# Peptides against a protein of PDB entry 3QIS, part 305

Target 1, 334 residues: chain A of PDB entry 3QIS
Amino acid sequence: PSLELSRREFVFENVKFRQLQKEKFQISNNGQVPCHFSFIPKLNDSQYCKPWLRAEPFEGYLEPNETVDISLDVYVSKDSVTILNSGEDKIEDILVLHLDRGKDYFLTISGNYLPSCFGTSLEALCRMKRPIREVPVTKLIDLEEDSFLEKEKSLLQMVPLDEGASERPLQVPKEIWLLVDHLFKYACHQEDLFQTPGMQEELQQIIDCLDTSIPETIPGSNHSVAEALLIFLEALPEPVICYELYQRCLDSAYDPRICRQVISQLPRCHRNVFRYLMAFLRELLKFSEYNSVNANMIATLFTSLLLRPPPNLMARQTPSDRQRAIQFLLGFLL

## One batch from the design tools (peptide; made by RFdiffusion4, then SolubleMPNN)

Design b2_p27_5_s4 (from b2_p27_5, 11 letters changed)
Fold by OpenDDE base, seed 4:
Structure b2_p27_5_s4 (fold): chain B 334 residues (1-334), chain A 27 residues (1-27)
Amino acid sequence: as target 1 above (334 residues)
Amino acid sequence: SWLEEEMKFFKEMREEMEKEIAELRAE
């Protein structure tokens, strides 16, 4: 069996978080026998492609003289955004299109990724005084390294070394402040806030706006701005409540005094973001007659974002753990 | 009260960040 491929080199320019890109090519069975094709893992790989890439279809049968269109889809989700922001991964891959009892055909995937404030750590964002697209990749790496060191120092209750003229970190990320301040100013009376989905086009505009500027006003509907906040919190490499404190939050869930004490042990940026968000949400709840928002809905929604189980415990989360997590957050909303 | 402290914190955070962001927009 043999295949003819219309293209073997693919370039995905300006790949962005949550923006689907597609490149298509054709494969044709120029042989005289039916053939089965599949994308196969390279030697030492578990998957035929990187997590941000997929082929559709990734396998199939071709009759003699049959042609099929294959879509190569590039999509950076929350699962790939952090490693692409850091430059640990890149928009580069090699796909192996295998023909059963035939040859291997190699496809080259290349391109560039545009960093996002989505999927960047709270610590790095507190140091990031400019939009992420204005920050050189080399400086992003330095900001991540510095962010890790500050987090460790904060957890250890080490006095901040009066290390040199590094600009004072923001109290909270500018991106979080922009989102929350917009919602506080314009969305407190918005019916079905956090219940109605945003528009995908508006979400992309909000992401691009936060990645490229420090806007006076966030574009899009209040629903899109609200959903952008949820997406931001979901995309954080570490949740607002650090994984280290997860179990202590659950254990304290019915003692508001202990809950407050657990939160006081968060790194400064995480603690500030948590307190800021909870204060905003308490203000939002005062307008429940207008926005249809209630404490149980908010606690249920935000608990999965703010108080995520550590990756090693994700598969072990019980309904009781979820209820304790919700109860923990309720103690800050009521 | 704890709630009064959190309300104060929220107000101060908004005012401080509004100032800092206004400075960042001027650069």
Scores: peptide ipSAE 0.734, ipTM 0.978, DockQ to the pose 0.837
Fold by OpenDDE base, seed 1:
Order: structure tokens, then C-alpha cells, then sequence
Structure b2_p27_5_s4 (fold): chain B 334 residues (1-334), chain A 27 residues (1-27)
């Protein structure tokens, strides 16, 4: 069997977080026999492509002289955004299109990624006084490394924050402040806030706005701004409540005094973000007659974002663990 | 009370960050 491919080189320019890009090509059976095609892993790879890439269809049958369109879809999710922001991964891959009892056909994927404040650590964002698109990639790497070291110092209760010549970090990321301040000013009376989904185009505009500027006002509906906050919290490489405190939050869930003590042990940026978010959500709950928002809904929604199980425990989360996690957040909303 | 401290924190955080953000917009 043999195939003809209309294209073998694909370039994805200006790839952004949550922005789908598609490139299409045709494969044709120019042989005299039916053939089965599939994308196969390279030697030592578990998958035929990187997590941000997909082929559709990834396998199929072609009769003689049959042609099929294949879509190459590039989509940076929360699962790929952090490694692309750091430059650990890049928009580069090689796909192997295998023909059963035939040849391998190589496809080259290339392009560039544009960094996002989404999927960047809270510690790095507190040090990042400019929009991420203005920050050189080298400086992003340094900010993440410095952020890791500061987190470790905070957790180990070691060195006082040396008031050294480094610029004072922000108390919270400017991006979180902008989102929450907008919602506090304009969305407290918004019916079905956090229940109605945002518009995908508005979400992309909000992401691009936060990545490229320090806006006076966030574009889009209150629903889109609210969903952008949820997406931001979901995309954090480490949740607002650090993984190290997850079990202690569950164990303390029915003692509000112990819950407050657990939160006091968070790194400064994480603690400030948590307290700021919980204070905003308590203010939002004062307007429940207007916005139809209640503490149980908010606690249920934000629990999966703020209090995530560590990756090693995620597969073992029980309904009881989820209920304790919700109860932990309820103690800060009531 | 704890709630009064958290309300104070929220107010101070908004006022301080509003100044910091205004400075960052002027750069």
C-alpha cells in the first residue's frame, strides 16, 4: 500500500492558551489495495503526539483512490499551559503516519507559543509587575525559579524575607486583583453569576487583555469575567491552597479555628489570594437576593479550583473527601 | 473579631493594590 499526502509541514503561529488552531491536509490511497492508516508513537513515546496536539481522524481505512481529510488541532489546555509558559515544552512535534504493511510518513509540526499569565505560578505573578507578554522568556524562567525558592523558604519557616535589593512583590497577582475588583465593582448584582457560562470570544479577549496590558476595565460580560477567574484558578500549576496542606484542610474541615490556622501556614502570596478571594465571595453573598448566589453553590464550585487533591491522590478522592473539602470552604463563606 | 479582621484585610488589599496598579499603569 502507498499514500499521497497533500502537505507534510505545518506551522502554528502565535499559539495561545485556550485558542484552538486547525490545519488540514488530505491523504489519498494511490495504491491498488485497501489500506489502514494510523498515527503511531515514536520510539520511546507513549503517545503519537504531544498533549497540545491532536489528529482527527487519528486512524482509518482508505479504499483504492479514496481521499480523507485529516485535521491537526493545536489546543493549549490547563494541562500544557505551564510547561509552554516556562519554555520547557515548545510548539514542535513530529507525527508518524503509519500505513499497515506499508511505509511511515513523517509530518513536521512547528510554531511559536505566546506566554500567558494563566498557568503561571502565584509567586511568579506577584513578582511580575508588567504584563507577561512584555516580560522576556529568560526573566520568566528566573521568576519561576525565585518563586520556587521563596515558597520553600516559607514552608520551611527558615529565613525572614530578606528585604534585599529585589523589587517588593505584589501582595496578590495584578491579574487576580483586576478580575476580582471588576467583579466586586460591577457584578455583585449580576443574576446567575458563576452559573451562566461566559462567551468564548470574550474569554479570549479577557485572557489577551491580561496577558498584554494592565486594563482600567476588563472587556466582556460579567459572566465572562467570572468564568475567566475560574479558568485562572483552574490553570494555576499549584492551587491557591498548596498541595502540602490538602489533607490538613480535610482533617480540619469541621473546626473553623483549625481551618484558619491551616490557611495561616500558606506561603504569603497563596494566603493573600485565598483571603482576598474569600472576602470577595463573602461580599458577593450579601447580594444573594440579586445574584442568586449561595454559599453551598460557591463552596461547591470553588472547592475543585482552590483545594485540589495532589496528583498522587486525585484518583482516590472519595465523596467523603469532596464533602470535607466543601465544608472547609464553607467555614470561610459563612 | 476574625470577620472584622478579614473585612479590614479586604479593604486594605483593595486600597493598596489600587495604588500599586495605578503606579504600574504609569510606567
Amino acid sequence: as target 1 above (334 residues)
Amino acid sequence: SWLEEEMKFFKEMREEMEKEIAELRAE
Scores: peptide ipSAE 0.732, ipTM 0.978, DockQ to the pose 0.838
Fold by OpenDDE base, seed 5:
Structure b2_p27_5_s4 (fold): chain B 334 residues (1-334), chain A 27 residues (1-27)
Amino acid sequence: as target 1 above (334 residues)
Amino acid sequence: SWLEEEMKFFKEMREEMEKEIAELRAE
């Protein structure tokens, strides 16, 4: 069996978080026999491609002189955004198109990624005084390393060493403040807030706006701004409640005094973000007659975002653990 | 009360961050 490929080199320029890009090519059976094709892993890989790449179809049959279109889809989700922001991964891959009893055909994938404040740590964002697209990649790496070291010091209750002549971190990320301040000013009376989905185009505009500027006003509907806040919290590499405190939150879920003590042990930026979000959500609940928002809905929604199980425990989460996690957040909303 | 302290925190955080962000927009 043999194939002819219309293209073998693909370039994905200016790849962004949650923005789908597609490149298409054709494969043709120029042989005299039917062939089966499939994308196969390279020798050291478990998957035929990186998590941000997909081929569609990834396998199939071609009759003699048959042609099929294959789509190469590049999509950066929450699962790939952090490693692309840090430059640990890049928009580069090699696909192996295999023929049964035939040849291997190599496809080269290349491109560039544009960093996002989505998928960046709270600690790095508190140090980031400029939009992320204005920050040199070298400085992003330094901010992430410094973020990790500060988190570890905070968890160990190490006395803050004299903060040398380093610029004072923000109390909360500017991106979170912008989202929450907008919602507080304009969305408290918005019907079905956090229940109605945003528009995908508006979500992309909000992400691009926060990545490139410090806007006076966030573009889009209140629903899109609300969903952008949810996406931001979901994309955090470390959730607002650090993984190290997850079990203690569940164990304290029915004692409001202990819950407050657990939160006091968060790193400063995480603690400030948590308190700020909970205070905003309590203000939003005062307008429940207008916005149809209730404490149970909010607690259920935000629990999966703020109080995520550690990756090693995710497969073991019980319905009881989920209920305790919801109860923990309810104690800050009521 | 704890709730009054959290309300005060929320007010102070908004006012302080509004000032800091206004300074960052002027750069």
Scores: peptide ipSAE 0.733, ipTM 0.978, DockQ to the pose 0.824
Fold by OpenDDE base, seed 2:
Structure b2_p27_5_s4 (fold): chain B 334 residues (1-334), chain A 27 residues (1-27)
Amino acid sequence: as target 1 above (334 residues)
Amino acid sequence: SWLEEEMKFFKEMREEMEKEIAELRAE
């Protein structure tokens, strides 16, 4: 069997978080026999491609002189955004198109990723006084390393060194402040807030706006701004409540005084973000007659975002653990 | 009360961050 490929080199320029890019190519059976094709893993890989890449179709049959279009889809989800922001991974891959009883055909995938404030740590964002697209990649790496060290010092209750006034971290990320301040000013009377989905085009505009500028006003509907806040919290490499405090939150869920003590042990940026979000959500609940938002809905929605089980415990989360996690957040909303 | 302290924190956080962000926009 033999295949002809219309293209073997693919360049995905300016790949962004949640922005789908597609490149198409044709494969044709120029042989005299039917052939089966499939994308196969390389010798040491479990998957035929990286998590941000997909081929469609990834396998199929071709009759003699048959042609099929294959789509190469690049999509950076929450699962790939952090490793691409840090430069640990890159928009580079090699696909192996295998022909049964035939040859292997190699496809080269290349491109560049544009960093996002989505999927960046709270600690790094508190140090990041410019839009992420203005920050040199070398400085992003340094900010992540420094952020890890600051988190460890905060957990150990080490007195923060008096960093000079110019190097002082923000109390909360500017991106979180911009989203919450917009919602507080304009969305408190918005009917079905956090219940109605945003528009995908508006979500992309909000992400691009936060990655490239410090806007006076966030573009899009209140629903799109609200969903952008949810996406931001979901994309965090570590949740607002650090993984190490997860079990203590569940154990304290019915004692509001112990719950407040657990939150006081968070790193400064995580603690400030948690308190700021809970204060905003309590203000939003005062307008429940207008926005149809209630404490049970908010607690259920934000629990999965703010209080995630550690990756090693995800498969073991019980319905009781989920109810305790909801009860923990309810103690901050009521 | 704890709730009054959290309301104060929310007000102070908004006012301080609004000032810091205004300074960052001027750079």
Scores: peptide ipSAE 0.733, ipTM 0.978, DockQ to the pose 0.823

Design b2_p27_6_s1 (from b2_p27_6, 10 letters changed)
Fold by OpenDDE base, seed 2:
Structure b2_p27_6_s1 (fold): chain B 334 residues (1-334), chain A 27 residues (1-27)
Amino acid sequence: as target 1 above (334 residues)
Amino acid sequence: SAEEEEEEREERLEELREEAFAEAESL
């Protein structure tokens, strides 16, 4: 069996968070026998491609002189955004197109990723006074490493960050502030806020806006800005309530005093973001006659975003754990 | 009271907003 490939090198330029890119190529059976093709894992890989890449179709049969179009799709989700932002992973891969009883055909995938404030840590964003696209990738790596070290020091020592550092971090990320301030100013009376989905085109504009600028006004509808806030919180590498405090939040869920003490132990940026979000959400609840928002809906929605189980416990989350997590947030909304 | 806790929380929202604005406008 033999294949002819129309292309073997693929370049995905300016790959962005949540922006699907597609490159197509054709494979043709130039042999005299039917053939089965499949994308196969390389030696020591579990998958035929990286998580941000897929082939469609990934396998099939070709009769002699038959041709099929294959789509290579690049999509950076919340599951790949953090490692691409840090440069730990890159838009580079090698695909092995295997022909049964035939040859292997190698496809080269390359490109560049454009960093996003989505999937960046709260600690790094608090140190980032400029839009992420203005920050050199090398400095992003340093900011993430320094952020991790300061978070650990804050958790272990309860020592106030020495206020004498010439570059005081922001109290909250500018991206969170921009989203929340917009919603506070313009969305408190918005019917079905957090219930109506945003427009995908507007979401992409909001993401690009936050990655590249400090705007006076966020573009798009209130629904798109609200959904962008949810996407931001979901994409955080560590949730607003740090994984280390997850179990303590569940254990304290029915004692409001202990709940407040647990929140006081968060790193400064996480604590500030949590308080800022809770204050905004309480304000939003005052307008329930206009926006159709209630505390149970908000607590249920934001619990999955703010109070995520550690990755090793995700598969073990009980309905009781989820109810305790909701009850924990309700104690800050009521 | 619950009202005093809410007033303190509204003041805190405005403080965090003003701090973030002053920092954003200083850029």
Scores: peptide ipSAE 0.023, ipTM 0.555, DockQ to the pose 0.086; fails the geometry check
Fold by OpenDDE base, seed 5:
Structure b2_p27_6_s1 (fold): chain B 334 residues (1-334), chain A 27 residues (1-27)
Amino acid sequence: as target 1 above (334 residues)
Amino acid sequence: SAEEEEEEREERLEELREEAFAEAESL
């Protein structure tokens, strides 16, 4: 069997978080026999492609002189955004199109990723006084490494942040401040806030705006700004309540005094973000007659974002654990 | 087994990948 490929080199320019890109090519059976094709893993890989890449179809049959169009889709989700922001991964891959009883055809995927404040750690963002797109990639790596080390030092109650560093960290990321300040100013009376989805084009504009600028006003509807806050919290490499405190939050869920003590042990940036969000959400709940928002809805929604189980426990989360997690958050909303 | 746990993990990673791309296609 043999194939002819219309293209073998693919370049995905300016790949962004949550922005789908598609490149298409044709394969043709120029042989005299039917053939089965499939994308196969390389020798040391479990998957035929990186998590941010897909081939559609990834397998199929071609009769003699038949042709099929294959889409190569690039999408950076919450699961790939952090490693791409740090430059640990890149928009580079090699796909192996295998022909049963035939040859392997290699496809080269390349491109560039544009870093996002989405999927960046709270610690790193607190050090970024400028939009992430103004920060050199080399400095992003250093900021993430330094962020991890300072988080660890903060958790260990080791040495206060060297107040002598010429660049004091922000109390909260500017991106969270911008989102929450907008919602506080304009969305407190918004009917169905956090219940109505945003517009996808507006979400992309909000992401691009936060990545590239410090706006006076966030573009888009209040619904899109609200959803952008949810997406931001979901995309955090570590949730606002650090994984290390997850079990202690569940164990303390019915003791408001212990809950406050657990939150006091968070890293400074995480603790500040948590308190800021809780203050905003309590204010939003005062307008429940206008926005149709209640404490149970907000607690249920934000618990999944703020108090995520550690990856090793995610499969074991019981309905009781989820209810304890909700109860933990309710103690800060009421 | 450790192999079954790895297979369940790979299947779950594939499900999460397809969910992400289905989200992307709905946009």
Scores: peptide ipSAE 0.050, ipTM 0.492, DockQ to the pose 0.012
Fold by OpenDDE base, seed 4:
Structure b2_p27_6_s1 (fold): chain B 334 residues (1-334), chain A 27 residues (1-27)
Amino acid sequence: as target 1 above (334 residues)
Amino acid sequence: SAEEEEEEREERLEELREEAFAEAESL
């Protein structure tokens, strides 16, 4: 069997978080026998492609002289955004299109990723006084390393020694501030806030706005801005309540005094973001007659974002654990 | 009072906001 491929080199320019890109090519059975094709893992890989890449279809049959269009889809989800922001991964891959009892055909995937504040750590964002797209990629790596060291120092209760050399980090990420300030100003009276989905186009504009500061004001509906906040919190590599405190939050869920003590042990940026969000959400709850938002809804929604189980415990979360997590958050909303 | 706790909460939100702005305006 043999195939003819219309293209073998693919370039995905300016790949962004949550922005689907597609490149298409055709394969043709120029042989005299039916063939089965499949994308196969390279030697030592478990998957035929990186997590942000997909072929559709990834397998199929072709009769003699049959043609099929294959879409190569690039999509950076929350699962790939962090490693692409750090430059640990890149928009580069090689696909192996295998023909049963035939040849392997290699496809080269290349491109560039544009960093996002989405999927960046709270610590790194607190060190970024300018939009992430204005920060040189080389400096992003340094900021992530410095942010990790700051988190460790904060957890160890090590007094920051010398204020002198590193620019003082922001109290909260500017991106969270922008989202929350917008919602506070414009969305407190918004009917069905956090209940109505945003528009995908507006979400992309909001993400691009936060990443670039263009436009100067956050675009889109209050629903899209609200959903962008949820997406931001979901995309955090570490949740606002650090994984190390997860169990203690559950254990303290019915003691408001202990809950406050647990939050006081968060790293500074995480603690500030948590308090800022809780203050905003309490304010939003005052307008429940207008926005249809209630504490149980908010607690249920935000608990999954703010108080995530550690990755090793995600599959083990009980309904009781979820209820405790909700109760923990309710103690800050009521 | 519940009102005093609310004023202290608004004041803290505004302080966190003013700190974030003062840090942004210092650029």
Scores: peptide ipSAE 0.022, ipTM 0.542, DockQ to the pose 0.070
Fold by OpenDDE base, seed 1:
Structure b2_p27_6_s1 (fold): chain B 334 residues (1-334), chain A 27 residues (1-27)
Amino acid sequence: as target 1 above (334 residues)
Amino acid sequence: SAEEEEEEREERLEELREEAFAEAESL
C-alpha cells in the first residue's frame, strides 16, 4: 500500500494559551489496494503526539483512489501551558503516520509559543512588573527558578526577605489585581456573576490584554472577566493554597482559628492572593440580592481552584475530603 | 498493580486531553 500526502511540514506560528489552531492536509490512496492508516507512537513515547497536538482523524481506512482530509489541531490547555511558558516544552513534534503493512510517513510539526501570565507561578508573576510578553524567555526561566527558591526559603523561614533587594516583589500579581479590581468596581451588581459563562472571543481578548499590557480597563463583559479569573486560578502551576498545606487545610476545616494559622504559613505571595480573593468574595456576597451569588456556590466553585489535591495524591478526593475543603473555604467567606 | 495504575493514569490523561479539545471546538 502507498499514500500520497499533500503536505508533510506544518508550522504553527504564535501559538497562545486557549487558542485553537488548525492546519489541514490531504492523504490519498494512490495504490491499488485498500489501506488502513494510523498515527502511531514513536518507540519511546506512549502517545502518537504531544498533549497540545491532535490529529483528526487519527486513524482510518482508504479505498483505492480515496482521499481524506486530516486536521492537525494545536491547543494549549492548562495541562501544557506551564511547560510551554518555561520553555521546557516547545511547539515541535514529529508524527508517524503508519500504513498497515506499508511504510511510515513522517510529519514535522514546528512553531513558536507566546508565553502567558496564565499558567505562570504566583511567585514569578509577583516579580514581573511588566507584561509577560515584554519579558525575555531566558529571564522567565530565571524568574521561575528564583521564585521556587524564594518559596522554599519562605516556607522554611530560613532567610528574612532581604528588604534591600533592588526589585521588591509585588504583593499580588498585577494580573490578579487587575481582574479582581475590575470585578470589584464593575461586577458587584452583575446578575448571575460566576454563573453565566463568558464569551470566548472576549476571554481571548482578556488573556491577550493581560499578557501584553497593563490596561486601565479590562475588555469584555463582567462575565468574561469573571471567567478569566477562574481560568487564571485553574491554570496556576501551584494553586493559591500550596500543595504542602492541602492536608492541613482538610484537617483544620472545622476550626476557624487553625484554618487562619494554616493560611499564615503560606508563602507571602500565595497568602496575599488568598486574603485578597477572600476579601473580594466577601464583598461580592454583600450584593447577593443583585448578583445572585451565595457563599455555598462561591465556596464550591473556588475550592476546586484554590485547594487542589497534590499530584502525588493519585486518589480521587473522597466526598468527605471535598466537603472538608469546602468547609475550610466557607470559614473565610462567612 | 503498578501496570494497572499506569494504564488508569494514561486513560485519565487521554480523557482530559479529549475534554480539552472538545472544549476548544465548542468555542
Scores: peptide ipSAE 0.046, ipTM 0.493, DockQ to the pose 0.012

